# Designs tried in a protein design run: peptides against a protein of PDB entry 5T59. Part 5

Target 1, 112 residues: chain A of PDB entry 5T59
Amino acid sequence: TTPTMQSTSLLTEHLGYPPISLVDDIINAVNEIMYKCTNAMEKYLMQRNIIGKKDFSDEIKIGTAKLESLLENSVDKNFDKLELYVLRNILSIPSDLLEENRFRLLHHEKLV
Target 2, 90 residues: chain B of PDB entry 5T59
Amino acid sequence: EHIRFQRLVQVCNKALEESIRKLQSWEKIHECFPNYGQTREGIENLTVCQQQVIKLWSNLSRVEFDAIFHERSIEEKLNQLDDLINKARS

## One batch from the design tools (peptide; made by RFdiffusion4, then SolubleMPNN)

Design b1_p8_6_s3 (from b1_p8_6, 4 letters changed)
Fold by OpenDDE base, seed 1:
Structure b1_p8_6_s3 (fold): chain B 112 residues (1-112), chain C 90 residues (1-90), chain A 8 residues (1-8)
Amino acid sequence: as target 1 above (112 residues)
Amino acid sequence: as target 2 above (90 residues)
Amino acid sequence: SELREIAR
């Protein structure tokens, strides 16, 4: 089940930020790391592009691009799953707490 | 008693590990460099490159994710959430 | 190597 607006509001109050903001940070970070890795790989190999008398620059560029694509696809898939899991199972409020009395409890605990 | 933060760390690690899995395959790496990888020196370069990129992935992700968790105070917040839930059910 | 320098 997708998180409700009520759950999101309560969690936002508790966290000080919307739950999705944490996920956004994680996803943005892994994307940055991904491109740093592929860029480093390309640079490393391009500095070693000549073996004997043959220049492998074109093959290196194509090959690293292929690896980048593979990594992108895997990152997208796995972190989409992560997003769903985190928002549904970690950053979630059980239904029994989604009542008036329970709302007061959450609010009270924050203020005390 | 406190379970949510542990689960967060676990699923993050799992996602990171599964994401880098293809780069851990020598066969996949070699397939991307079919001619370069037919040379001794090329194989050596690819081997080092593969090993170091995986290490870079691991190191960067650890540092960056820990920074995010700290900046968002997520361990504390999730522990508090666990406590609230447990208290409400008592 | 550049990768080793970055990874360390």
Scores: peptide ipSAE 0.185, ipTM 0.944, DockQ to the pose 0.019
Fold by OpenDDE base, seed 4:
Structure b1_p8_6_s3 (fold): chain B 112 residues (1-112), chain C 90 residues (1-90), chain A 8 residues (1-8)
Amino acid sequence: as target 1 above (112 residues)
Amino acid sequence: as target 2 above (90 residues)
Amino acid sequence: SELREIAR
């Protein structure tokens, strides 16, 4: 099920930040890591671009770009799934806790 | 008792593993460098590159994700959430 | 190598 506004509000109060902020941090991190990896790969291969008397610089640039694209697509797919799972199943409040009495309990625990 | 943080770690690891899977394929790597990979030296370079990129991916993700989890106090918060849920259901 | 150094 999709998170409700009430769930988001309660979780924000509990966490001290909106649940999506955690996911954003994760996704931003993996994106940064991804480009660091592909950049490192390109640099490594470009330092080894000449084999014998042949210069493979163009092929290396194209090839690393293809790998980057491949990785981007995979990251996008898998971390979209992650986002959905985290927000729906981990950072979620069961329906029974969304009742008024349970809501007060959560609030009370924060105050005590 | 406490399950949510464990699940978070698991799904993060799964996403990371599945994301890097294509780069773990030698065939995919070689396809991107069809002529370069036809040379002995090229194959060696690609092999090392592949291994080190995967290592870099793993190391960076571990460090960065742990930092995020710490900064967000997510283990504690998720444990508390589990406790609240369990208490409410008791 | 450059990549190995970064990976460490």
Scores: peptide ipSAE 0.183, ipTM 0.944, DockQ to the pose 0.019
Fold by OpenDDE base, seed 3:
Structure b1_p8_6_s3 (fold): chain B 112 residues (1-112), chain C 90 residues (1-90), chain A 8 residues (1-8)
Amino acid sequence: as target 1 above (112 residues)
Amino acid sequence: as target 2 above (90 residues)
Amino acid sequence: SELREIAR
């Protein structure tokens, strides 16, 4: 089930930040890492762009762009799944506890 | 018992592993450099590049994700959440 | 190499 406003509020109180903030950090990090990797690949190969008498600079630029695209697609797919899973199954309060008002334990324990 | 943080680590590792899988394929790497990869020296360069980028991916992700988890105190918070839920169900 | 240096 999709997280409720009540669940989000309670988790925000518990965590000290909204649950989505953690996911945002993770996704931002992997995106940064992804581009660092592809940039490093391009630079490495561009330093080795001439083999014999032939300059492969254009092929290297196109090839690394293709690899970047492949990686982007894979990252987007897998981390979209991760986002859904984390918000629904990890950073969540079971619905049965919300229905029975047992979520009050979170508030009670914090105040005691 | 504490399970949520373990699950978080597992799903992060899975997402990272599945994301880099295509770059682990030599065939896919070679296909992106069809003429460059027809030379001996080109193959050598691509081989080293592939190995190093996979290593870079692994190292950067480990460092950055650990930093996030620490800054957000997520292990402690998730353990506390597990405890609260278990207590409520007992 | 630059790649190796970045990987460190």
Scores: peptide ipSAE 0.180, ipTM 0.944, DockQ to the pose 0.019
Fold by OpenDDE base, seed 2:
Structure b1_p8_6_s3 (fold): chain B 112 residues (1-112), chain C 90 residues (1-90), chain A 8 residues (1-8)
Amino acid sequence: as target 1 above (112 residues)
Amino acid sequence: as target 2 above (90 residues)
Amino acid sequence: SELREIAR
């Protein structure tokens, strides 16, 4: 089930921010972490680019780029699933609470 | 009683674990460095690199996600949401 | 190593 406008409004009021903002923070964080990891890998290997008489700099650059792409694809896939699950199942209000009488209860509990 | 925050942590951990799965494969790592990985020193360097980047991934994600959860007060808010739901159903 | 330093 897709979150409703009413659910989003109620959750925004409850959280103090839109539910999507939390997901955005998570996704932004993992993206930052991802690039820090790949950058660290590249730098580490580039400091060790010469073995014997051969310079592997080009191979290292290409290889780390491939790993970055691989990680990017995996992050995108898994955190898209996460976003969907969080918004639908965690940051959600059951349908029975979206009825008028339950809606009043939410407001009353928050304001009192 | 309180279930939503636990689920949030679980799905975050799962997403992080599944995301790093490919880097945990030595075969995948080695395939990206076919000639470099044919040298003894290259293998050693790649091994250390793989191990350390996985640790870095884990450490950074723990710190950053905990910071987000704290800044957003999400545990408290989700617990309150659980309480509201339970109360409404009573 | 650099990675070890970063990862601490």
Scores: peptide ipSAE 0.189, ipTM 0.944, DockQ to the pose 0.019

Design b1_p8_7_s1 (from b1_p8_7, 4 letters changed)
Fold by OpenDDE base, seed 2:
Structure b1_p8_7_s1 (fold): chain B 112 residues (1-112), chain C 90 residues (1-90), chain A 8 residues (1-8)
Amino acid sequence: as target 1 above (112 residues)
Amino acid sequence: as target 2 above (90 residues)
Amino acid sequence: SLLDKLLS
């Protein structure tokens, strides 16, 4: 089920931040890690760009760029799925608790 | 009883694992370096690079995700959420 | 370590 405005409000109150903020942190982190990894690969190989008397610098740059694209596409796909799952199934309030009486009860429990 | 945080960890691990899967393929790595990978030394360099970047991916993600979870107090908050839900249903 | 070399 798709998150509702009510659930978002309740979760924001409970968490102290909007649920999406956690997802944003995760996605931002993995993106940073991704580029650190690809940068490291390029640097490592560029330090080893000469084999015999042949310079493979251009091939290394192109190749690492391809790997970056490959990883980037995979990260985007998998963490989009993660975002949907987290927001729908983890950071979510069951529909039965969004009923009027249960909603009040949850607020009451929060305050106690 | 407490299920949400466990699920969060699981889905994060799955996303990380699936994301790095392409780099775990030697064939895909080699395809990106067709001439470099035809040399013995090139193959050795690519092999080391591949295994080390996968380790880097794992280590960085562990550290960063744990930091996020701590800063957001997400385990505690999700456990509390589970408790609230269970209490409301009782 | 090899990891350090990769990062350098």
Scores: peptide ipSAE 0.118, ipTM 0.933, DockQ to the pose 0.016
Fold by OpenDDE base, seed 4:
Structure b1_p8_7_s1 (fold): chain B 112 residues (1-112), chain C 90 residues (1-90), chain A 8 residues (1-8)
Amino acid sequence: as target 1 above (112 residues)
Amino acid sequence: as target 2 above (90 residues)
Amino acid sequence: SLLDKLLS
């Protein structure tokens, strides 16, 4: 079921923030973590770029960039799925509760 | 009874686990460093790097996601939502 | 560790 304006409004009232804000926080966090990880990898390997008499700096930079791309693609895919699932199945109000009588119940609980 | 927060945690963990899976593949790591990985020392460095970055991923995500959940009071809010739904259906 | 380096 796709979220409706009504459900979004009710959930915003209940949460104190729009449901999408939680998802945004999660996605922003994982993106930050992702780049911290790849940056750490590059730095670690660049500190170990010389083996014997050969300098592997160029290969390390290219290789780390490739890994970053792989991770980025995977993060995008999986957290897009997460966003849809959270908004549709977790931060959702069943249709029966969106009816007039049930709508009042939610407001009543908040006010009392 | 209370199911929504549990599901949130589960799907977050799943997304994190699936996302890092590519870096868990030694084959994929090695493919990115074909010449570097042909040296003994290079293999050792890549092995340590792979292990540490996976741990870093896990630790950072745990700390940051827990912080988000706390700041948003999401467990309490989702539990309340479950209760409201259950009450309405009773 | 990578974590230690990042935090430093």
Scores: peptide ipSAE 0.098, ipTM 0.935, DockQ to the pose 0.018
Fold by OpenDDE base, seed 3:
Structure b1_p8_7_s1 (fold): chain B 112 residues (1-112), chain C 90 residues (1-90), chain A 8 residues (1-8)
Amino acid sequence: as target 1 above (112 residues)
Amino acid sequence: as target 2 above (90 residues)
Amino acid sequence: SLLDKLLS
């Protein structure tokens, strides 16, 4: 079920932040990690760019760029799926409970 | 009883594992360095690089995701959410 | 760090 405005409001009250904020943190983190990894690969190989009097610097730069692209595509695909799943199935309130009863329970627990 | 945080961890791990899958392929790595990988020393360098990058990916993601989960108190909040939902259905 | 080791 697609999250509603009511669901988002209730969850924001419960969490202390909008549900999307958690997803944003996760996605931002993995993107940072991704580029740290690819940067490390390039630097490592560029320190080892000469073999048998041949300079492979250009090939290394192109190759690591290709790997970065592969990783970017995979990260985008998998974490788009993650975003949808988290917002719809984890940080969600069942539709049948989106009524006064659920609202009262949230307030009751908050006040106790 | 408490299921949402477990699911969050599972889907995060799945996304991380699936994302790094292609870098785990030696064939794909080698294809990106066709001439470099034709040398003995190049193969050795690529092998070490691949192994260490995968480890780096794993360790960085663990540390950063745990930090996010802690800062957002997400385990506690999801457990509370489970409890609220279960109570509402009782 | 693992990053430092990779770059060494």
Scores: peptide ipSAE 0.099, ipTM 0.934, DockQ to the pose 0.016
Fold by OpenDDE base, seed 1:
Structure b1_p8_7_s1 (fold): chain B 112 residues (1-112), chain C 90 residues (1-90), chain A 8 residues (1-8)
Amino acid sequence: as target 1 above (112 residues)
Amino acid sequence: as target 2 above (90 residues)
Amino acid sequence: SLLDKLLS
C-alpha cells in the first residue's frame, strides 16, 4: 500500500520533516560512499599499474569502471527496495488508525 | 515494544550488504582485470584492493548512516511512533 | 499534535 497524503502529513508533523527526506539522505549518502569506494580502488591500482615492465593503466581504468557499474546497479536495486520498505512499513501509520480518525471527524461533523 | 528503529537499522544493513556482494566475489573482481590478474603481483594487489574497499564501504556507511540517524533524531521519533500506536491499540 | 490526536 502506497503512503497516503494524510499519513505523510501526520508523519511530517511528527518527524519535523517529510518521511522521504530521511530516505533521500540515506540514498545520497550511499551514492557518495559508492563513488568514494570506486575512486579509492582506481587510485590504489593506478599506483600499482606497472608489473613486469608492462603498463596496465588502461586495463585498470576499464576494469574499475566495470566494477563501478556493477556497484551502481546493485545500489540502485537494493536501495529502491529500501525506500519502498521504509516508507511503507517503518515510516507509516496503520490504516485502521487513519480510518478511526476519519470516523471520529465525520461523526463530529454530523453532530455539530 | 519498540520495533521500527530496529527494523530501519536492519533494512539499511541488508541493503548495504546486498549492494557490496558483487565486490565480495573474487571471480567478478578478477574478470575485470583479466591480464593484470594473471600476474602474481597483480593478484596480490587485487586481493588487498578488494579487502580494503569492502572495509571502506562498511566503515563509511556506518559513520554516515549513524550521522543521518542522529541528525534526523529518527530513533526517538520512531520510538515515539511505536508508543503512540501501542497506546492507541490498548 | 495531529499525530497524537489521531492515535489517542
Scores: peptide ipSAE 0.071, ipTM 0.932, DockQ to the pose 0.039

Design b1_p8_7_s2 (from b1_p8_7, 4 letters changed)
Fold by OpenDDE base, seed 4:
Formats: sequence, C-alpha cells, structure tokens
Structure b1_p8_7_s2 (fold): chain B 112 residues (1-112), chain C 90 residues (1-90), chain A 8 residues (1-8)
Amino acid sequence: as target 1 above (112 residues)
Amino acid sequence: as target 2 above (90 residues)
Amino acid sequence: KLLEKLLS
C-alpha cells in the first residue's frame, strides 16, 4: 500500500519529522560511504601501482571506476527497494485503522 | 510485540549486504584489473584491498546508521507506533 | 584498518 497524505501527516507529528527524512538520511549516508570506499580503494592501489617496473596507474584508475559503477548500480537498486519498503511497511499506518478513524489515537496520545 | 524497528534494522542490513555483494566477487574484482591481476603482487594487493574495503563498508555503515537511528530516536518512535497500533486494534 | 587510515 502506498502512503497517503493523512498517514504522512500523522507520522510526521509522531516522529517530529517527515518519514522521508529518515530515508533521506540513510540514502545520503550510504552514498557518502560508497564514495569513501571507492576512493580508499583507488588510493590504496595507486600506492602500489608499480609492479615489476610496470606502471599500472591507468589500469587502476579505470578498474576502480568500474568497481565504483558496479557499486553505484547496486546501491541504487537496493536502497530504492529499501525506501519503498520503509515508507510502505515500517513508517506506515495500517489502512484499516485509517478507514475506521482509529488513527485519531496517535493524535490523542500526544495531547494527553 | 515490537517489530517495526527490528524490521528497519533487517532491511538496512539486507540492503547493505546486497549492495556490497559485487565487490565480494573475486571474479568481478579481477576483471577490473586484468593485467594487474596477472601478477603475483597485484593479486596480493587486490586481495587485501577487497578484504579491507568490505570491512570499511561494514564499519562505516554501522557507525553512520546507528548515529542516524539515534538522532531520529527511531527505535523509540517505532516502538511507540507499534504500541499505538496494537492499542487501536484491541 | 589500512583503507580507513587513508580516509583520515
């Protein structure tokens, strides 16, 4: 089920922030981590770019870029799924409760 | 009783694990460095690099995600949400 | 911590 405006409003009130903000934090974090990892890989290998008097710098740069692309694609795929799952199944209010106006309990508990 | 936070942690871990899976493949690593990986020393370097980056990925993600969860008080909020939903259904 | 040190 897709989150509704009503659910978003209620959850925002409960959380103190919009549900999407949590997902954004997660996505931003993993992206940062991803590039830190690939950057570290490149630096590590570039420190070891010469083997037997052969300079593999170009190959290392290209290879690391390829790995970065692979990781980017995988991160995008998996965290898009995560976003959908979190917003639909974790940070959500069951539709049956909304339909029966039982969502008022969320607001009521805050006021009491 | 409280299930939402557990699920959040699970799906985060799953996404992280599945994302790094390609880097866990030696074949994929070697394919990116076809000539470098034909040398003994190159293989050694790639092996260490692969191991280290996987650990780095795991460590950084753990620290950052825990920080996010703490800053957002998400465990408490999700537990409260579970309780509210259960109460509404009772 | 070889790669980690490269980040700092």
Scores: peptide ipSAE 0.340, ipTM 0.948, DockQ to the pose 0.018
Fold by OpenDDE base, seed 2:
Structure b1_p8_7_s2 (fold): chain B 112 residues (1-112), chain C 90 residues (1-90), chain A 8 residues (1-8)
Amino acid sequence: as target 1 above (112 residues)
Amino acid sequence: as target 2 above (90 residues)
Amino acid sequence: KLLEKLLS
């Protein structure tokens, strides 16, 4: 079930922020973590770029970039699914509570 | 009784675990460094790198996600939401 | 050996 405007408004009032803001925080965080991980990986290997008499710097840069892309794709896929699930199933108001009488109850509880 | 926050944590963990799955594959790691990984020392470095990055991923995500959940008071808010729903249905 | 130490 797709979130409704009414549901979003009620949840925003309840949370103090729009539901999407939480998801945005999560996604932004994982993206930051992702790049920190790949950056650290590249730096680690670049500090160890010479084996014997051969310099593997170019291969390391290319290889790390490939891993970064792989991770990016996976993060995008999995956290897109997460976003949909969270907004539809966690940060959601059941349809029966969106009825007029239930809506009043929710507002009353919030104000009291 | 309170289910939403638990579900949030579960789906976050699942997304994190599935996201790092590719880096857990030694074969995929090695494929990115075909010549480097043909050396003994290269294999050792890649092995350490793989292990460390997975740990780093886990540690950073735990700290950051906990911070977000705290700052957004999401456990409390979701528990309250559960309570409201249950109350309305009683 | 810790990648965490390489964080900028």
Scores: peptide ipSAE 0.337, ipTM 0.947, DockQ to the pose 0.018
Fold by OpenDDE base, seed 3:
Structure b1_p8_7_s2 (fold): chain B 112 residues (1-112), chain C 90 residues (1-90), chain A 8 residues (1-8)
Amino acid sequence: as target 1 above (112 residues)
Amino acid sequence: as target 2 above (90 residues)
Amino acid sequence: KLLEKLLS
């Protein structure tokens, strides 16, 4: 079931923040980590760019960029799936809890 | 009893694992450095680089994700959500 | 270790 406005409102009240905020934090973090990893890899190889009097700097830059692209595509794909799963299956309220009687229970528990 | 936080951790780990899988392939690494990887020293450097970047990926993600989960108090909140759901269904 | 040092 797709999250509803009611579900989002209830979860926001429960969490203290909108559910999407958690997903945003996760995605922002992995993106930062991704670029840190590829940047470190490039720097490491660039420190070792000369072998047998041949300068491989250009190849290293191109190669690292290719790896970054591969990783970027994979991250985008897998964390898009993660976003959907988290919002639909983890940060979600079952339909039975959205009924009037169950809705009252949720409010009651918050007040007690 | 409490299942949602466990699922969150699982799907995060899965996404991280699937994302780094391509970098775990030596063939893919080597293909990006066709001439550099034909030298002995180049192979050695790429080998170390591959191993280190995978470890870096794992370590950074662990630290950052744990920090997010803590700052958002997500384990506690998800456990509470599980409890509410279980109570409503009882 | 090695790559992480490059980020500092």
Scores: peptide ipSAE 0.332, ipTM 0.947, DockQ to the pose 0.018
Fold by OpenDDE base, seed 1:
Structure b1_p8_7_s2 (fold): chain B 112 residues (1-112), chain C 90 residues (1-90), chain A 8 residues (1-8)
Amino acid sequence: as target 1 above (112 residues)
Amino acid sequence: as target 2 above (90 residues)
Amino acid sequence: KLLEKLLS
């Protein structure tokens, strides 16, 4: 089930930030890492682009771009799943804690 | 008792592992460099490149994710959440 | 190590 507005509010209060912010940080980080990896790979191979007096620069550029695309697709898929799981199952509040008495408990524990 | 943070770590590791899986395939790597990979030296370069990029992926992600978890105090917050839930159910 | 160096 999708997180409710109430859950989001309570978790935001508890965390000090919206739950989605954590996921955003994670996804932004992996995207940055992804491009650092592919960029480094391209640079490494481009430094070694000539073999037997044949220049493979074009093939290297195309090939690394293909690998980047493969990685992008996989990252997108897997971290979309991660986002869904985290928000639904980790950064979530059980329904029984959404009752009034449980709500008060959460606030009380925060203040005391 | 405390389960949420461990699950977060597990899910992150799983996503990272599954994301890099295709780059762990030599066949996939070689397919992207069909002529370059027909040379001895090219194969050597690709082998090193593949090995290094996988390590780089792992190292960078570990450092960055740990930094995020620390900055967001997520272990503490998730432990507290577990405690609140357990307390409410006791 | 080789790729890490390229990031620097």
Scores: peptide ipSAE 0.339, ipTM 0.948, DockQ to the pose 0.018

Design b1_p8_7_s3 (from b1_p8_7, 3 letters changed)
Fold by OpenDDE base, seed 4:
Structure b1_p8_7_s3 (fold): chain B 112 residues (1-112), chain C 90 residues (1-90), chain A 8 residues (1-8)
Amino acid sequence: as target 1 above (112 residues)
Amino acid sequence: as target 2 above (90 residues)
Amino acid sequence: SILEELLK
């Protein structure tokens, strides 16, 4: 089920921030980590770019870029799924409770 | 009783594991360095690099995600949400 | 690790 405006508002009140903010933090973090990893790989290999008097710098740069692309694609795919799952199934209010106006409990508990 | 935070951790771990899977493939690594990987020393370097980047991925993600979860107090909030939902259904 | 040090 897709989150509603009502659900988002209630959850924002409960969390102190919009649910999407948590997902954004996660996505931003993994993206940063991803590029740190690929950058480290390139640096490591570039320190070892000469083998048997042959310079593999160009191949290393191209190869690392290819790996980065592979990782980017995988991260995008898997964390898009994560976003949907978190917002729909974790940071969500069951529709049956919303339909029966039981969501008021969330607001009530905050006020008490 | 409390299930949402556990699920959050699980799906985060799954996404991280699935994302790094391509780098866990030696074949994929070697394909990116076809000539470099034809040398003994190159293979050794790639092997170490592969192992270390996977560990780096794991370590960085653990630290950063734990920090996010802490800053957002998400475990507490999700536990409270579980309790509220259960109470509403009782 | 060596890679970690490279990021510092």
Scores: peptide ipSAE 0.437, ipTM 0.949, DockQ to the pose 0.018
Fold by OpenDDE base, seed 5:
Order: structure tokens, then sequence, then C-alpha cells
Structure b1_p8_7_s3 (fold): chain B 112 residues (1-112), chain C 90 residues (1-90), chain A 8 residues (1-8)
């Protein structure tokens, strides 16, 4: 099920931050890691760009760019799935608890 | 009883593993460096590069994700959420 | 690793 405004509000109160903030942190982190990995890979190979009498610098630059694109596509796909799963199934409140009496339970536990 | 945090860890690991899957393919790596990979030294360099980038991916993600989980106190919060839900249904 | 050193 799709998160509701009520669910988001209750979870925000419980967490101290909106549920989406956690997902944003995760996605931002993996993107940073991704570019660090591809950057390191390019640097490593560029330090080894000459073999014999041939300079492979251009091929290395193009090749690492292709790998970066490949990784970007995979990260986007898999972490989009992650976002949906986390928000729908982990950071979620069952519909039967999205009633006035059940809301009181969450508020009561916070205040006491 | 506490299930949500476990699920979070699992889905994160799955996403990370699936994301790096294509870089684990030697064929995919070699295709990006068709001439470089036809040399002995090139193959050696690509092999080391592939192995190290996969390890780097794993290590960086572990450290960063653990830091996020700690900073957001997500294990505690998810456990509390589980408890609240279970209490409401008891 | 060598790659890790390159990031530093």
Amino acid sequence: as target 1 above (112 residues)
Amino acid sequence: as target 2 above (90 residues)
Amino acid sequence: SILEELLK
C-alpha cells in the first residue's frame, strides 16, 4: 500500500524525521560511493595507460565512462525498488492502526 | 517480534549486491576495454581493478550505511514501531 | 587496497 499523510505524520513524529529522509540518506550515500569507485578505477588504469609502445588513455577514459553508466543504471534501478519497499513495508503503519484510537496509542507512548 | 530492522538490512544488502552484479562480470569489464584487454598486462591490470573495486564498493557501503543507521537510530525506532504494533494487536 | 589509497 502507498503511505498516507497520516502515516507519514505519525512516523515523522516517532522517528524525529520524515521517513523519506532515511531513504534519501541511503541513496545519497550509494551514489557517492559509486562515483568514488569509478573515479578510483579510472585513476588506477590511467596510471597504467601505456603498455609497450601503445597509449591506451583514450580507451581507458571511454571504457571507465561506460562502466560508470552501467553502474549508474543498476544503482538507479535497484535503489528505486529499495525506496518503494522501505516506505511501503518497513516504515509503514498497518491500515487497521490508522484510526483515532490507535493514533492515540502512538501519541501516548511518546508523551509518557 | 522485531522484524523491520532486519528487513531493512536485508533489502539494503540486496540492492548493493544487485547493483554491483554487472561489474562482477569479466565479460562486461573486458568489453569496455577491447584492445587494452588483449594485452597480457592489460588483462592483469583489469583483473586487479575489478577485484579491488568490488571490495571497495563493499567496504565503503558497509561503513556508510552503518553510520546512517546509527545517526538515525533506526534500529531502535523500528524496534519500537514493532512493539507498538504488536501491543496494539494484543 | 590500491584503489582505497587513490581515494585519499
Scores: peptide ipSAE 0.436, ipTM 0.949, DockQ to the pose 0.018
Fold by OpenDDE base, seed 2:
Structure b1_p8_7_s3 (fold): chain B 112 residues (1-112), chain C 90 residues (1-90), chain A 8 residues (1-8)
Amino acid sequence: as target 1 above (112 residues)
Amino acid sequence: as target 2 above (90 residues)
Amino acid sequence: SILEELLK
């Protein structure tokens, strides 16, 4: 079930921020972590770029870029799923309560 | 009774675990460094790198996600939401 | 870890 405008408004009031803001924080964080990881990996290998008499710098740069791309694709896929699940099943108000106007309890509790 | 925050943590962990799955494959790592990985020293470096990056991923994500959850007071808010919903159904 | 040190 897709979140409704009414649900979003009520949850925003309850949370003090829109539900999507939490998801945004999570996604932004994982993206930052991802690039930190790939950057560190590249730096580590570039410090060890010479084996014997051969310089593998070019291969390392290309290889780490490939790994970064692989990780990016996986992060995007999995956290898109996470976003949908969180917004629909965690940061949500059951439809039966909305339909029966029981959601007023949430609003009423905030006003009291 | 309180279920939403637990679910949030679970799905976050699942997403993190599934995201790093590809880097846990030695074959995929080696494929990115076909010549480098044909050397003994290269294999050693890649092995350490793979192990370290997986640990780094885990550590950074734990710290950052906990910080987000704290800053957003999400456990408390989700527990309250559970309580409100349960109350409405009673 | 070694990689963590590289980020400092």
Scores: peptide ipSAE 0.432, ipTM 0.949, DockQ to the pose 0.018
Fold by OpenDDE base, seed 3:
Structure b1_p8_7_s3 (fold): chain B 112 residues (1-112), chain C 90 residues (1-90), chain A 8 residues (1-8)
Amino acid sequence: as target 1 above (112 residues)
Amino acid sequence: as target 2 above (90 residues)
Amino acid sequence: SILEELLK
């Protein structure tokens, strides 16, 4: 079931923040980590760019960029799936709890 | 009883694992450095680099995700949500 | 690790 405005409002009240904020934190974090990893890899190899009097700097830069692209595509794909799953299946309120009687129970429990 | 936080951790781990899978392939690494990887020293450097970047990925993600989960109090909040749902269905 | 040091 797709999240509703009602579900989002209830979860926001419960969490103290909108559900999407958690997902945003996760996605922002993995993106930062991704670029840190590829940057470190490039720096490591650039410190070792000369072998047998041949300078491989250009190849290293191009190669690292290719790896970054591969990782970026994979991150985008997998964390898009994660976003959908989290919002629909984890940070969600079952439809039966959105009914009038169950909705009242949820509000009651928050106030007690 | 409490299932949502466990699921969150599982899907995060899955996404991280699937994302780094391509870098775990030596063939893919080598293909990005076709001439560099034809030298003995180049192979050695790439091998070390591959191993360390995978570890770095794992370590950084663990630290950052744990920090997010703590700052958002998500385990407690999801456990409370599970309890509310279970109570409503009883 | 060596890579971690490069991030500093």
Scores: peptide ipSAE 0.429, ipTM 0.949, DockQ to the pose 0.018

